# Peptides against a protein of PDB entry 1Y74, part 58

Target 1, 57 residues: chain A of PDB entry 1Y74
Amino acid sequence: LGLERDVSRAVELLERLQRSGELPPQKLQALQRVLQSRFCSAIREVYEQLYDTLDIT

## One batch from the design tools (peptide; made by RFdiffusion4, then SolubleMPNN)

Design b2_p29_8_s2
Fold by OpenDDE base, seed 4:
Structure b2_p29_8_s2 (fold): chain B 57 residues (1-57), chain A 29 residues (1-29)
Amino acid sequence: as target 1 above (57 residues)
Amino acid sequence: SELARLLEEAVRRLEEVLREAREAERRLA
């Protein structure tokens, strides 16, 4: 699936956006923290386990 | 069933964030 890889890439991109200064960093940092949270990790795990039985993408 | 719906919504939101991140990547790279 590579969802973990994609999330990691998303976090990297958020860090780049923060450094660019093009956008206020506050919400980007908050989003980064959410994506790295245990909650999102758990959601990813459940998604991967149910991937073959649920059509959610 | 409610939990399933919540999980589906969470995944949809995550997928949207990932799409936006990829779009941002194209703008920055």
Scores: peptide ipSAE 0.056, ipTM 0.489, DockQ to the pose 0.484
Fold by OpenDDE base, seed 1:
Structure b2_p29_8_s2 (fold): chain B 57 residues (1-57), chain A 29 residues (1-29)
Amino acid sequence: as target 1 above (57 residues)
Amino acid sequence: SELARLLEEAVRRLEEVLREAREAERRLA
């Protein structure tokens, strides 16, 4: 799957972008919070469960 | 069906998360 790894990588990149100062940090930080939220974690868990059960390829 | 059962379980879990989120919003407001 790699969904969890992809989300973790996205968060890492967002942190780097915030430190660079090239972009306004507020929206980047908001996106980071969403990706790290319990809500997104729950959605990911459901998706992974369905993926395994239905053998989606 | 099995799919329906899984979806129902997923909805229940999401409803719980949303309830907790609303409670957190009220605390921060």
Scores: peptide ipSAE 0.056, ipTM 0.521, DockQ to the pose 0.041
Fold by OpenDDE base, seed 3:
Structure b2_p29_8_s2 (fold): chain B 57 residues (1-57), chain A 29 residues (1-29)
Amino acid sequence: as target 1 above (57 residues)
Amino acid sequence: SELARLLEEAVRRLEEVLREAREAERRLA
């Protein structure tokens, strides 16, 4: 499905943005925390399970 | 019916996660 990959890529990009210093890191870190949260992981798991079960591409 | 059952289970799991999150918030307060 690729959602896990996409989330991981998003986190990676956020980390790069934080290191670049071009933007204030606080909100970027907050977004990163959300993407890495248990809640987000649970939603992703449900999503992937649902689409795997229904075979929706 | 299958989809309905899957969604019901998904909601239950999410509700559990939310409860745990709120418990964590109370610890920080």
Scores: peptide ipSAE 0.055, ipTM 0.518, DockQ to the pose 0.041
Fold by OpenDDE base, seed 5:
Structure b2_p29_8_s2 (fold): chain B 57 residues (1-57), chain A 29 residues (1-29)
Amino acid sequence: as target 1 above (57 residues)
Amino acid sequence: SELARLLEEAVRRLEEVLREAREAERRLA
């Protein structure tokens, strides 16, 4: 499962958006913090475990 | 069942993370 990779890519894109100044950085930075949080990682881990167990396609 | 066991473990892990988050919030208040 590539969920970890997708989250990492999302964080990278958020960092680029913050540097570009096209959007107010405050909410973008908040979203970045959420995606990098232990809470988000725990949810992702649970999802991946269930995905592997149930063989969801 | 296997699914039930996995869900129970998942809930325990999430509860632990939420507890840590609440503790952090209390420190900042």
Scores: peptide ipSAE 0.059, ipTM 0.525, DockQ to the pose 0.041

Design b2_p29_8_s3
Fold by OpenDDE base, seed 1:
Structure b2_p29_8_s3 (fold): chain B 57 residues (1-57), chain A 29 residues (1-29)
Amino acid sequence: as target 1 above (57 residues)
Amino acid sequence: DEALRELERALRELQEALEEAREAERRLR
């Protein structure tokens, strides 16, 4: 599933945006923390299990 | 089935993470 890869890519892009200084760094850091949270990891795990169970191609 | 047991584990982990998130929300209010 591409979801873990896509989340990891989103975090990388947020780090780049933070270093540019074009956006409020505090908001970017908050979003980064959300994406790396145990909560988001648990949601991803549930999604992956449902996807595997439903055998959606 | 193994897939069902894995889903049940993931749902328990999600429940625990939701409880932690609700506690964090209460601290920010």
Scores: peptide ipSAE 0.062, ipTM 0.540, DockQ to the pose 0.045
Fold by OpenDDE base, seed 3:
Structure b2_p29_8_s3 (fold): chain B 57 residues (1-57), chain A 29 residues (1-29)
Amino acid sequence: as target 1 above (57 residues)
Amino acid sequence: DEALRELERALRELQEALEEAREAERRLR
C-alpha cells in the first residue's frame, strides 16, 4: 500500500516548505508532528487492513 | 483469521491513541 510512502512524501514536502520560509514554520511543524503521530500510524494500520480485506485493486 | 487479529490490534492501538489525544486536549483547555 502506498499510504506509508505517501505520508513519508508529504513529510518531505513539508520539510521543503519549512526551509523555504514562505509559510509559518510552527504550523508546518505541527502538521509534521500530526502525520508522524501514533494516532496517524494507527489510522494507517486500520486502513491497510481494511484495504487488504476488501481487495480494492 | 490473521487479518482479523491484526485489525483488532490496530483498533485497540487507535483507541489508546484517541484517549491520549483527548487527555492532551483537556490539559490545554
Scores: peptide ipSAE 0.061, ipTM 0.535, DockQ to the pose 0.044
Fold by OpenDDE base, seed 5:
Structure b2_p29_8_s3 (fold): chain B 57 residues (1-57), chain A 29 residues (1-29)
Amino acid sequence: as target 1 above (57 residues)
Amino acid sequence: DEALRELERALRELQEALEEAREAERRLR
């Protein structure tokens, strides 16, 4: 599953948007923190394990 | 059996993260 890669890419894009100054940095930082949270990591892990167990292609 | 054990571990970690998030929410309100 590319989910870890996709989350990492989303975080990278948010960092770029923060540096551009086009959007309120505080809201972008909040979203970045959510995506990097232990909560989101745990959800990702559960999702990946379910996907692997069910052999969903 | 291994995949199920890993899923059970991930579910425990999710539960812990949810509890931490609820505690953080209570501190911010």
Scores: peptide ipSAE 0.066, ipTM 0.541, DockQ to the pose 0.044
Fold by OpenDDE base, seed 4:
Structure b2_p29_8_s3 (fold): chain B 57 residues (1-57), chain A 29 residues (1-29)
Amino acid sequence: as target 1 above (57 residues)
Amino acid sequence: DEALRELERALRELQEALEEAREAERRLR
C-alpha cells in the first residue's frame, strides 16, 4: 500500500510550500503535524489491515 | 488469525491516539 509513501510525500511537499512563504505557514505546519501524528499513523494502520483482510483490489 | 490480531492491535492504538487527542483538545479549550 502506497499510503505511507503518499503521506511522507505530502509532508515533504508541505515543507517546500512552507519554505516558499506563498501560503500561511501556521496552517501548513498544523497540517504537517496532523499527518505525522500518532492518530494519523493509527488510522493508516487500521486502513492497511482492513485492506489486507478484505483483499480490496 | 494473524490479520485479526493485527487489526485488534491497530484498533487499540487508534483508541489510545483518540484519547490523547481528546485530552489535548480539553487542555487547549
Scores: peptide ipSAE 0.065, ipTM 0.540, DockQ to the pose 0.044

Design b2_p29_8_s4
Fold by OpenDDE base, seed 2:
Structure b2_p29_8_s4 (fold): chain B 57 residues (1-57), chain A 29 residues (1-29)
Amino acid sequence: as target 1 above (57 residues)
Amino acid sequence: DEELRRLEEALRLLEEVLEEARRAEEQLR
């Protein structure tokens, strides 16, 4: 699972969107903070364990 | 067995974080 990498890429893309000024920066920053949160990391960990346990292809 | 144990540990972690988030939400209301 590349979820950590994909989350990191999503954060990078949000930073680029913020620099473009096309979208409300506060909402993008809030989403970035959510993706970097302990909560998101915990959900990702649970998802990874479920994925491994269920052997989802 | 080990994967199930790790899942149970991750679920406990998630429960802890959800409780922290609930407390934070209550403080922001």
Scores: peptide ipSAE 0.059, ipTM 0.512, DockQ to the pose 0.043
Fold by OpenDDE base, seed 1:
Structure b2_p29_8_s4 (fold): chain B 57 residues (1-57), chain A 29 residues (1-29)
Amino acid sequence: as target 1 above (57 residues)
Amino acid sequence: DEELRRLEEALRLLEEVLEEARRAEEQLR
């Protein structure tokens, strides 16, 4: 499980893309906010607990 | 079971966050 790390990396990449000006900054900011939201963190926590309980490899 | 207990805690947290999100959506309508 690397979901927390992968979300953190995705946020970093979105910040870089926003600074390049190649993409609409408001859409990138919206996605960044979703990934950093308490809601997204709660979904991630539930997913991680299910993964542990089901012993998925 | 400790894993089941942690899952139940995560589900309670998710329910709380969903209720907060529903209230925020209602305020933006």
Scores: peptide ipSAE 0.059, ipTM 0.510, DockQ to the pose 0.040
Fold by OpenDDE base, seed 3:
Structure b2_p29_8_s4 (fold): chain B 57 residues (1-57), chain A 29 residues (1-29)
Amino acid sequence: as target 1 above (57 residues)
Amino acid sequence: DEELRRLEEALRLLEEVLEEARRAEEQLR
């Protein structure tokens, strides 16, 4: 599934936005931490198992 | 059967993480 790659890409984009200084860096860092959290990993795992079980193409 | 077992394991992990998050939020109040 692409979800892990998409999350990794989102984190990379947030790092770029932090370096630009256009947005409050603390909020971007908080969002990065959320995306890299054990919580998001657990949700991703559940999603992947449901996707596999339902055989969604 | 194996897919169902893996889903049950993922759901248990999610429940543990949600409980840890709830405890952390309560400590920050």
Scores: peptide ipSAE 0.059, ipTM 0.510, DockQ to the pose 0.043
Fold by OpenDDE base, seed 4:
Structure b2_p29_8_s4 (fold): chain B 57 residues (1-57), chain A 29 residues (1-29)
Amino acid sequence: as target 1 above (57 residues)
Amino acid sequence: DEELRRLEEALRLLEEVLEEARRAEEQLR
């Protein structure tokens, strides 16, 4: 499952965009916080368990 | 049995987090 890795990569890319100053930093920071939230982690965990149980290819 | 138990635990965690989020939203209104 790449979802944890993909979320981590998305956070890294948002940090880079925030440092560039090309986009409103507050919106990027808010999105980073969402991706790092317990809520997002719980959804990811549920998705991973469903993936394992259903053998989604 | 183990995968089902892990799914049940993950669903419980999601329910707890959704309830926390609902309470936080209500406090911000």
Scores: peptide ipSAE 0.060, ipTM 0.510, DockQ to the pose 0.042

## One batch from the design tools (peptide; made by RFdiffusion4, then SolubleMPNN)

Design b2_p30_1_s1 (from b2_p30_1, 17 letters changed)
Fold by OpenDDE base, seed 2:
Structure b2_p30_1_s1 (fold): chain B 57 residues (1-57), chain A 30 residues (1-30)
Amino acid sequence: as target 1 above (57 residues)
Amino acid sequence: DEELLKLLEELLKKIEEILREVEEYERQAR
């Protein structure tokens, strides 16, 4: 679904930002860890179950 | 890369929107 794609793209962008060195990496790494966490995966599963009910696009 | 920051911000805003919709659904279901 769109959320899985958007999370994967967000991780990709965070990795690029970390490699650029333009920003302190610690906060970017923390955000990346959150997006790749089991918690985020569980939220994604809930989202997938409720997707049609919530009319999310 | 300013463009990369903008793209990341747009993605985060979408995720936040989804989370707000889920929260509102949970509130209405109570």
Scores: peptide ipSAE 0.035, ipTM 0.436, DockQ to the pose 0.033
Fold by OpenDDE base, seed 4:
Structure b2_p30_1_s1 (fold): chain B 57 residues (1-57), chain A 30 residues (1-30)
Amino acid sequence: as target 1 above (57 residues)
Amino acid sequence: DEELLKLLEELLKKIEEILREVEEYERQAR
């Protein structure tokens, strides 16, 4: 689904920014941890269920 | 709520946009 792809892309971008070493990694890592958390996965699952139920285009 | 789902999608898209802009800016500054 679009949300899973969007989250995966955001994580990829965060990893690139962390590898560049130009930005303090702590805030980027914290955001990455949030996006990869069980919480974010649960929100995504709810989103997917609601998306399927509401037939959002 | 459909509006909440749209807001979450928009938020993620904005985060991706900001991260791309930051990555591009940092690359240009080198």
Scores: peptide ipSAE 0.054, ipTM 0.515, DockQ to the pose 0.208; fails the geometry check
Fold by OpenDDE base, seed 5:
Structure b2_p30_1_s1 (fold): chain B 57 residues (1-57), chain A 30 residues (1-30)
Amino acid sequence: as target 1 above (57 residues)
Amino acid sequence: DEELLKLLEELLKKIEEILREVEEYERQAR
């Protein structure tokens, strides 16, 4: 779904920004950890289940 | 890379929008 794709893309962008050294890495790493957390994954699963159940396109 | 920063900013705006909608729903449910 769009959210899974957007989260995966956000993580990819954060990893690229960390490797470039253009920004202080600590805040980027903190955001990456939040996006890859079990909490974020659980919220994504609930989101996907709601969209599947409600047939939201 | 300014383009990469702009793409990240747009993704963050989407996350902030979702969080606002969740906060509004939580406030209405109280």
Scores: peptide ipSAE 0.034, ipTM 0.431, DockQ to the pose 0.035
Fold by OpenDDE base, seed 3:
Structure b2_p30_1_s1 (fold): chain B 57 residues (1-57), chain A 30 residues (1-30)
Amino acid sequence: as target 1 above (57 residues)
Amino acid sequence: DEELLKLLEELLKKIEEILREVEEYERQAR
């Protein structure tokens, strides 16, 4: 699904930037934690349910 | 509901674009 793929791609980019060591890791890790939070997981679950029933974008 | 999901997708796309630009800038500075 679009939202799930977008979250996964954003996390991938954050992990790459953290491994480079050229940027302060704390802010990148904080953003990664938000994207991997229970909130984002709950939104993804709702998105999947709506996709199955309503054929949303 | 759907409008909130679309807003979150737009936010994620903007974050991804910024992260790509930053990654490219750092690679060129090496």
Scores: peptide ipSAE 0.055, ipTM 0.513, DockQ to the pose 0.209

Design b2_p30_1_s2 (from b2_p30_1, 15 letters changed)
Fold by OpenDDE base, seed 1:
Structure b2_p30_1_s2 (fold): chain B 57 residues (1-57), chain A 30 residues (1-30)
Amino acid sequence: as target 1 above (57 residues)
Amino acid sequence: LEELLKRLLELLEEIERVLREVEEAQRRAE
């Protein structure tokens, strides 16, 4: 799926940036704040609720 | 649908792991 592929690519990029040290800590922190936004938290909560409701485990 | 939701949760957990590692690396650099 396109969404799965895009999210996986984003994770790979973050891991590479962390290891390379090419970006200043401030830039990495800014990106971290964006990814820790309410949007990401809300998505996590929605899928966790669906997981519990549908008994996916 | 169940497998799709499982995969999405796995991806979110991976993102959280990367964010924690970045935060720890920044603390070590301070």
Scores: peptide ipSAE 0.072, ipTM 0.524, DockQ to the pose 0.057
Fold by OpenDDE base, seed 2:
Structure b2_p30_1_s2 (fold): chain B 57 residues (1-57), chain A 30 residues (1-30)
Amino acid sequence: as target 1 above (57 residues)
Amino acid sequence: LEELLKRLLELLEEIERVLREVEEAQRRAE
């Protein structure tokens, strides 16, 4: 799906940015903090609960 | 819907992997 491809591409770009070393470490850490925020954690928790309920394995 | 959720969870797991790599990179940079 389009969303999957877009997010996967974003992840790939982040990995490349890490390897390039062109960005300040503080910027990468800031992005990490955002992705580890309570908001992102709450989304993950909701989807995990749905996964358990729907048994989509 | 189930397949969509499965893919979203896979992406979240990939994001978590990237976050761990960032954390390791931060430790090496310090």
Scores: peptide ipSAE 0.075, ipTM 0.528, DockQ to the pose 0.060
Fold by OpenDDE base, seed 4:
Structure b2_p30_1_s2 (fold): chain B 57 residues (1-57), chain A 30 residues (1-30)
Amino acid sequence: as target 1 above (57 residues)
Amino acid sequence: LEELLKRLLELLEEIERVLREVEEAQRRAE
């Protein structure tokens, strides 16, 4: 999926930025706030609930 | 649908792992 690919790429880039230290702390904090937003938490909760309900093996 | 949800969950868990690493790195730098 396009979304899957984009999210995977974003995670990879974040890991690289952490190791290189090229991204200013302010920008890292801003991105962290976005990813730790209530919206992201809600998405996680919904998908985890569905995962538990469906009992995916 | 089940495979999609499984993959999305894996991605979210990976994002959370990265966020924890960022927080730990920031604490070490302070």
Scores: peptide ipSAE 0.073, ipTM 0.525, DockQ to the pose 0.059
Fold by OpenDDE base, seed 5:
Structure b2_p30_1_s2 (fold): chain B 57 residues (1-57), chain A 30 residues (1-30)
Amino acid sequence: as target 1 above (57 residues)
Amino acid sequence: LEELLKRLLELLEEIERVLREVEEAQRRAE
């Protein structure tokens, strides 16, 4: 899946950046704010609701 | 569809984990 591959790649890159410590904290914080935005939270909520509806436990 | 949604949720949880680790790393750097 294209989306799965893209998200997985983003996670991998973010993990590498975290471990390296080469980027200033301010830039990492900016990316964190984007990924923790209300939009991202809303998407998570929608997926969780669908997850509950399908009774995946 | 069920397996797809499960995988997407797992990815979102992984992103949240990494973001928490970044936040902790920032606190140590400050």
Scores: peptide ipSAE 0.075, ipTM 0.528, DockQ to the pose 0.059

Design b2_p30_1_s3 (from b2_p30_1, 18 letters changed)
Fold by OpenDDE base, seed 5:
Structure b2_p30_1_s3 (fold): chain B 57 residues (1-57), chain A 30 residues (1-30)
Amino acid sequence: as target 1 above (57 residues)
Amino acid sequence: LEELLRLLLQLLEQLQQVLEEVERYQREAE
């Protein structure tokens, strides 16, 4: 599903940005924690179920 | 950074589309 792939790609990019040191790491780490949280995973699951049910294109 | 921001905006847009469809369904069911 597009959302799962996009979240995984966003996390990968955040990890790279943190290692580069170009940006303050604290906000990037906080965003990464949100994207990897059980809450975000639950919302993603609801999104995917609704997407399949409503046939959103 | 630009790629990350584009992905975040796409995620928000997808969530908005789901919410709009749910809100439409709720209004049509009233």
Scores: peptide ipSAE 0.052, ipTM 0.446, DockQ to the pose 0.031
Fold by OpenDDE base, seed 1:
Structure b2_p30_1_s3 (fold): chain B 57 residues (1-57), chain A 30 residues (1-30)
Amino acid sequence: as target 1 above (57 residues)
Amino acid sequence: LEELLRLLLQLLEQLQQVLEEVERYQREAE
């Protein structure tokens, strides 16, 4: 479904949390890098293909 | 994957709200 949008929103929230300074930014940046990685994008594409074909969640 | 991402979004949104409230209370106490 709208996984690209949801990932983008998650990244936006992580960036806001990093700017607040309330949390150590290094772990938030690491998570952001994972969500923006080519690996995560490839998994999302596979998921979307399977979802369209098999109607799975 | 979709459910995992939704859970992550919910957690991040809740955390953001709590932090914004804490920051507001800190500024009001100054």
Scores: peptide ipSAE 0.065, ipTM 0.524, DockQ to the pose 0.070
Fold by OpenDDE base, seed 3:
Structure b2_p30_1_s3 (fold): chain B 57 residues (1-57), chain A 30 residues (1-30)
Amino acid sequence: as target 1 above (57 residues)
Amino acid sequence: LEELLRLLLQLLEQLQQVLEEVERYQREAE
């Protein structure tokens, strides 16, 4: 689904921002950790199942 | 949720552009 791709793209952009060094890297890294967490993966899995069943936008 | 992530992506892209411009101005001032 688009959600998995969008999360992966968000992580990519966060990694680029961290490499620039112009922003507080700890806050960007914390957001990246949230997006890559098992919690977010579980929520994404449930979302994908519901999307396939209920046609949720 | 997908729309929220798209907004986050747009914000991050805008921040990258601003940072690149700041870095350019700093190099031109040196």
Scores: peptide ipSAE 0.063, ipTM 0.501, DockQ to the pose 0.064
Fold by OpenDDE base, seed 2:
Structure b2_p30_1_s3 (fold): chain B 57 residues (1-57), chain A 30 residues (1-30)
Amino acid sequence: as target 1 above (57 residues)
Amino acid sequence: LEELLRLLLQLLEQLQQVLEEVERYQREAE
């Protein structure tokens, strides 16, 4: 589903930005941790379940 | 709940766009 891919892409982008060293990594790491958190994963799962059920376009 | 999830998706999409632009500018500055 799009959301899982989008979250994964956002994490990938954050990791690249952290490796570039041009931005302070701490805030980017914090955001990455939020996106990879159990809470975010749970919300994603709910979204995916609703998407499958409601046929959200 | 559906609206909240749509907003979350939109926020993630917007964040992705901003990050892609930042990555592009960083690569162009190298």
Scores: peptide ipSAE 0.062, ipTM 0.557, DockQ to the pose 0.220

Design b2_p30_2_s2
Fold by OpenDDE base, seed 5:
Structure b2_p30_2_s2 (fold): chain B 57 residues (1-57), chain A 30 residues (1-30)
Amino acid sequence: as target 1 above (57 residues)
Amino acid sequence: SLAEQQEEFQRLLEFYEELLRLVQLLLELT
């Protein structure tokens, strides 16, 4: 599944976009905060446990 | 209640799925 890897990659991209200054950083920072939150980690863990047994996507 | 817990769980899953879609869109832009 590799969700942790995908989230990590997304965070890296968001950090680069923030540093470039091409876009207002506020929304990018907000998304990064969500992706790095304990909330996101917890639901990802549950999702991964169920992914093989349920078709929920 | 059990029903309330199940509903909350389902909401969390749906939220995560939406986040995944957003992540995928971001990845496709690069």
Scores: peptide ipSAE 0.069, ipTM 0.499, DockQ to the pose 0.032
Fold by OpenDDE base, seed 3:
Structure b2_p30_2_s2 (fold): chain B 57 residues (1-57), chain A 30 residues (1-30)
Amino acid sequence: as target 1 above (57 residues)
Amino acid sequence: SLAEQQEEFQRLLEFYEELLRLVQLLLELT
């Protein structure tokens, strides 16, 4: 799956967008906080385990 | 109850799937 990699790439892009100043940073920063939260990482871990075990398509 | 736990877990999974769609949209913008 590589969900962790995709989330990490999304965070990188959000950081670049925040630095460019092209968009209001508040909502971008909020999304980044969600993606980097313990909540998101815990769900991702469980999801990946289930995906590997059950072969969810 | 077990049913309540299953419903909570399902809601969390649905939320995560929506987040992944948002991530994909961000990737498509670049």
Scores: peptide ipSAE 0.067, ipTM 0.500, DockQ to the pose 0.032
Fold by OpenDDE base, seed 1:
Structure b2_p30_2_s2 (fold): chain B 57 residues (1-57), chain A 30 residues (1-30)
Amino acid sequence: as target 1 above (57 residues)
Amino acid sequence: SLAEQQEEFQRLLEFYEELLRLVQLLLELT
C-alpha cells in the first residue's frame, strides 16, 4: 500500500505550506501533528496488517 | 465486551479511512 510513504509526503507538503505563509499555519501544524501521532501510526499498522491478511482491495 | 471492542475497532478504521482521504486530497495539490 505504501501508506507510510503517503503520510510522509503529506507531512512534507504541510511543512512547505506552513513556510509559504499562504495559509494560516496553526491548522496545518495541527494536522501535521495528527499525521505524525502514535495514534495514526498504530491505526495505519493495524490497517496494513488486516489488508495483508484479508486481501482487502 | 467483545462486541464493544469490535465496534470501537471499526470506528478507528473508519477514522483512518477518512484521514487517508484527506491525505490523498493534499497529495493531489502537488
Scores: peptide ipSAE 0.068, ipTM 0.501, DockQ to the pose 0.032
Fold by OpenDDE base, seed 2:
Structure b2_p30_2_s2 (fold): chain B 57 residues (1-57), chain A 30 residues (1-30)
Amino acid sequence: as target 1 above (57 residues)
Amino acid sequence: SLAEQQEEFQRLLEFYEELLRLVQLLLELT
């Protein structure tokens, strides 16, 4: 699954997009905050455990 | 209730799936 790595890659992309100035940064920053939140980390952990248990992918 | 907890859990899963789709979209566009 590698969700932790994928989330980290997405955050890096969002940081680059914010620095480029090509897009309004506020919404990108908000998405970054969500991806880095304790809430997102907690649900990711549960989701990964479910995938490991059910092996549906 | 158990039903309410299950509904909350389902909402959390659906929310996370939406986040994953957004992450994948971002990764595919770059």
Scores: peptide ipSAE 0.067, ipTM 0.503, DockQ to the pose 0.033

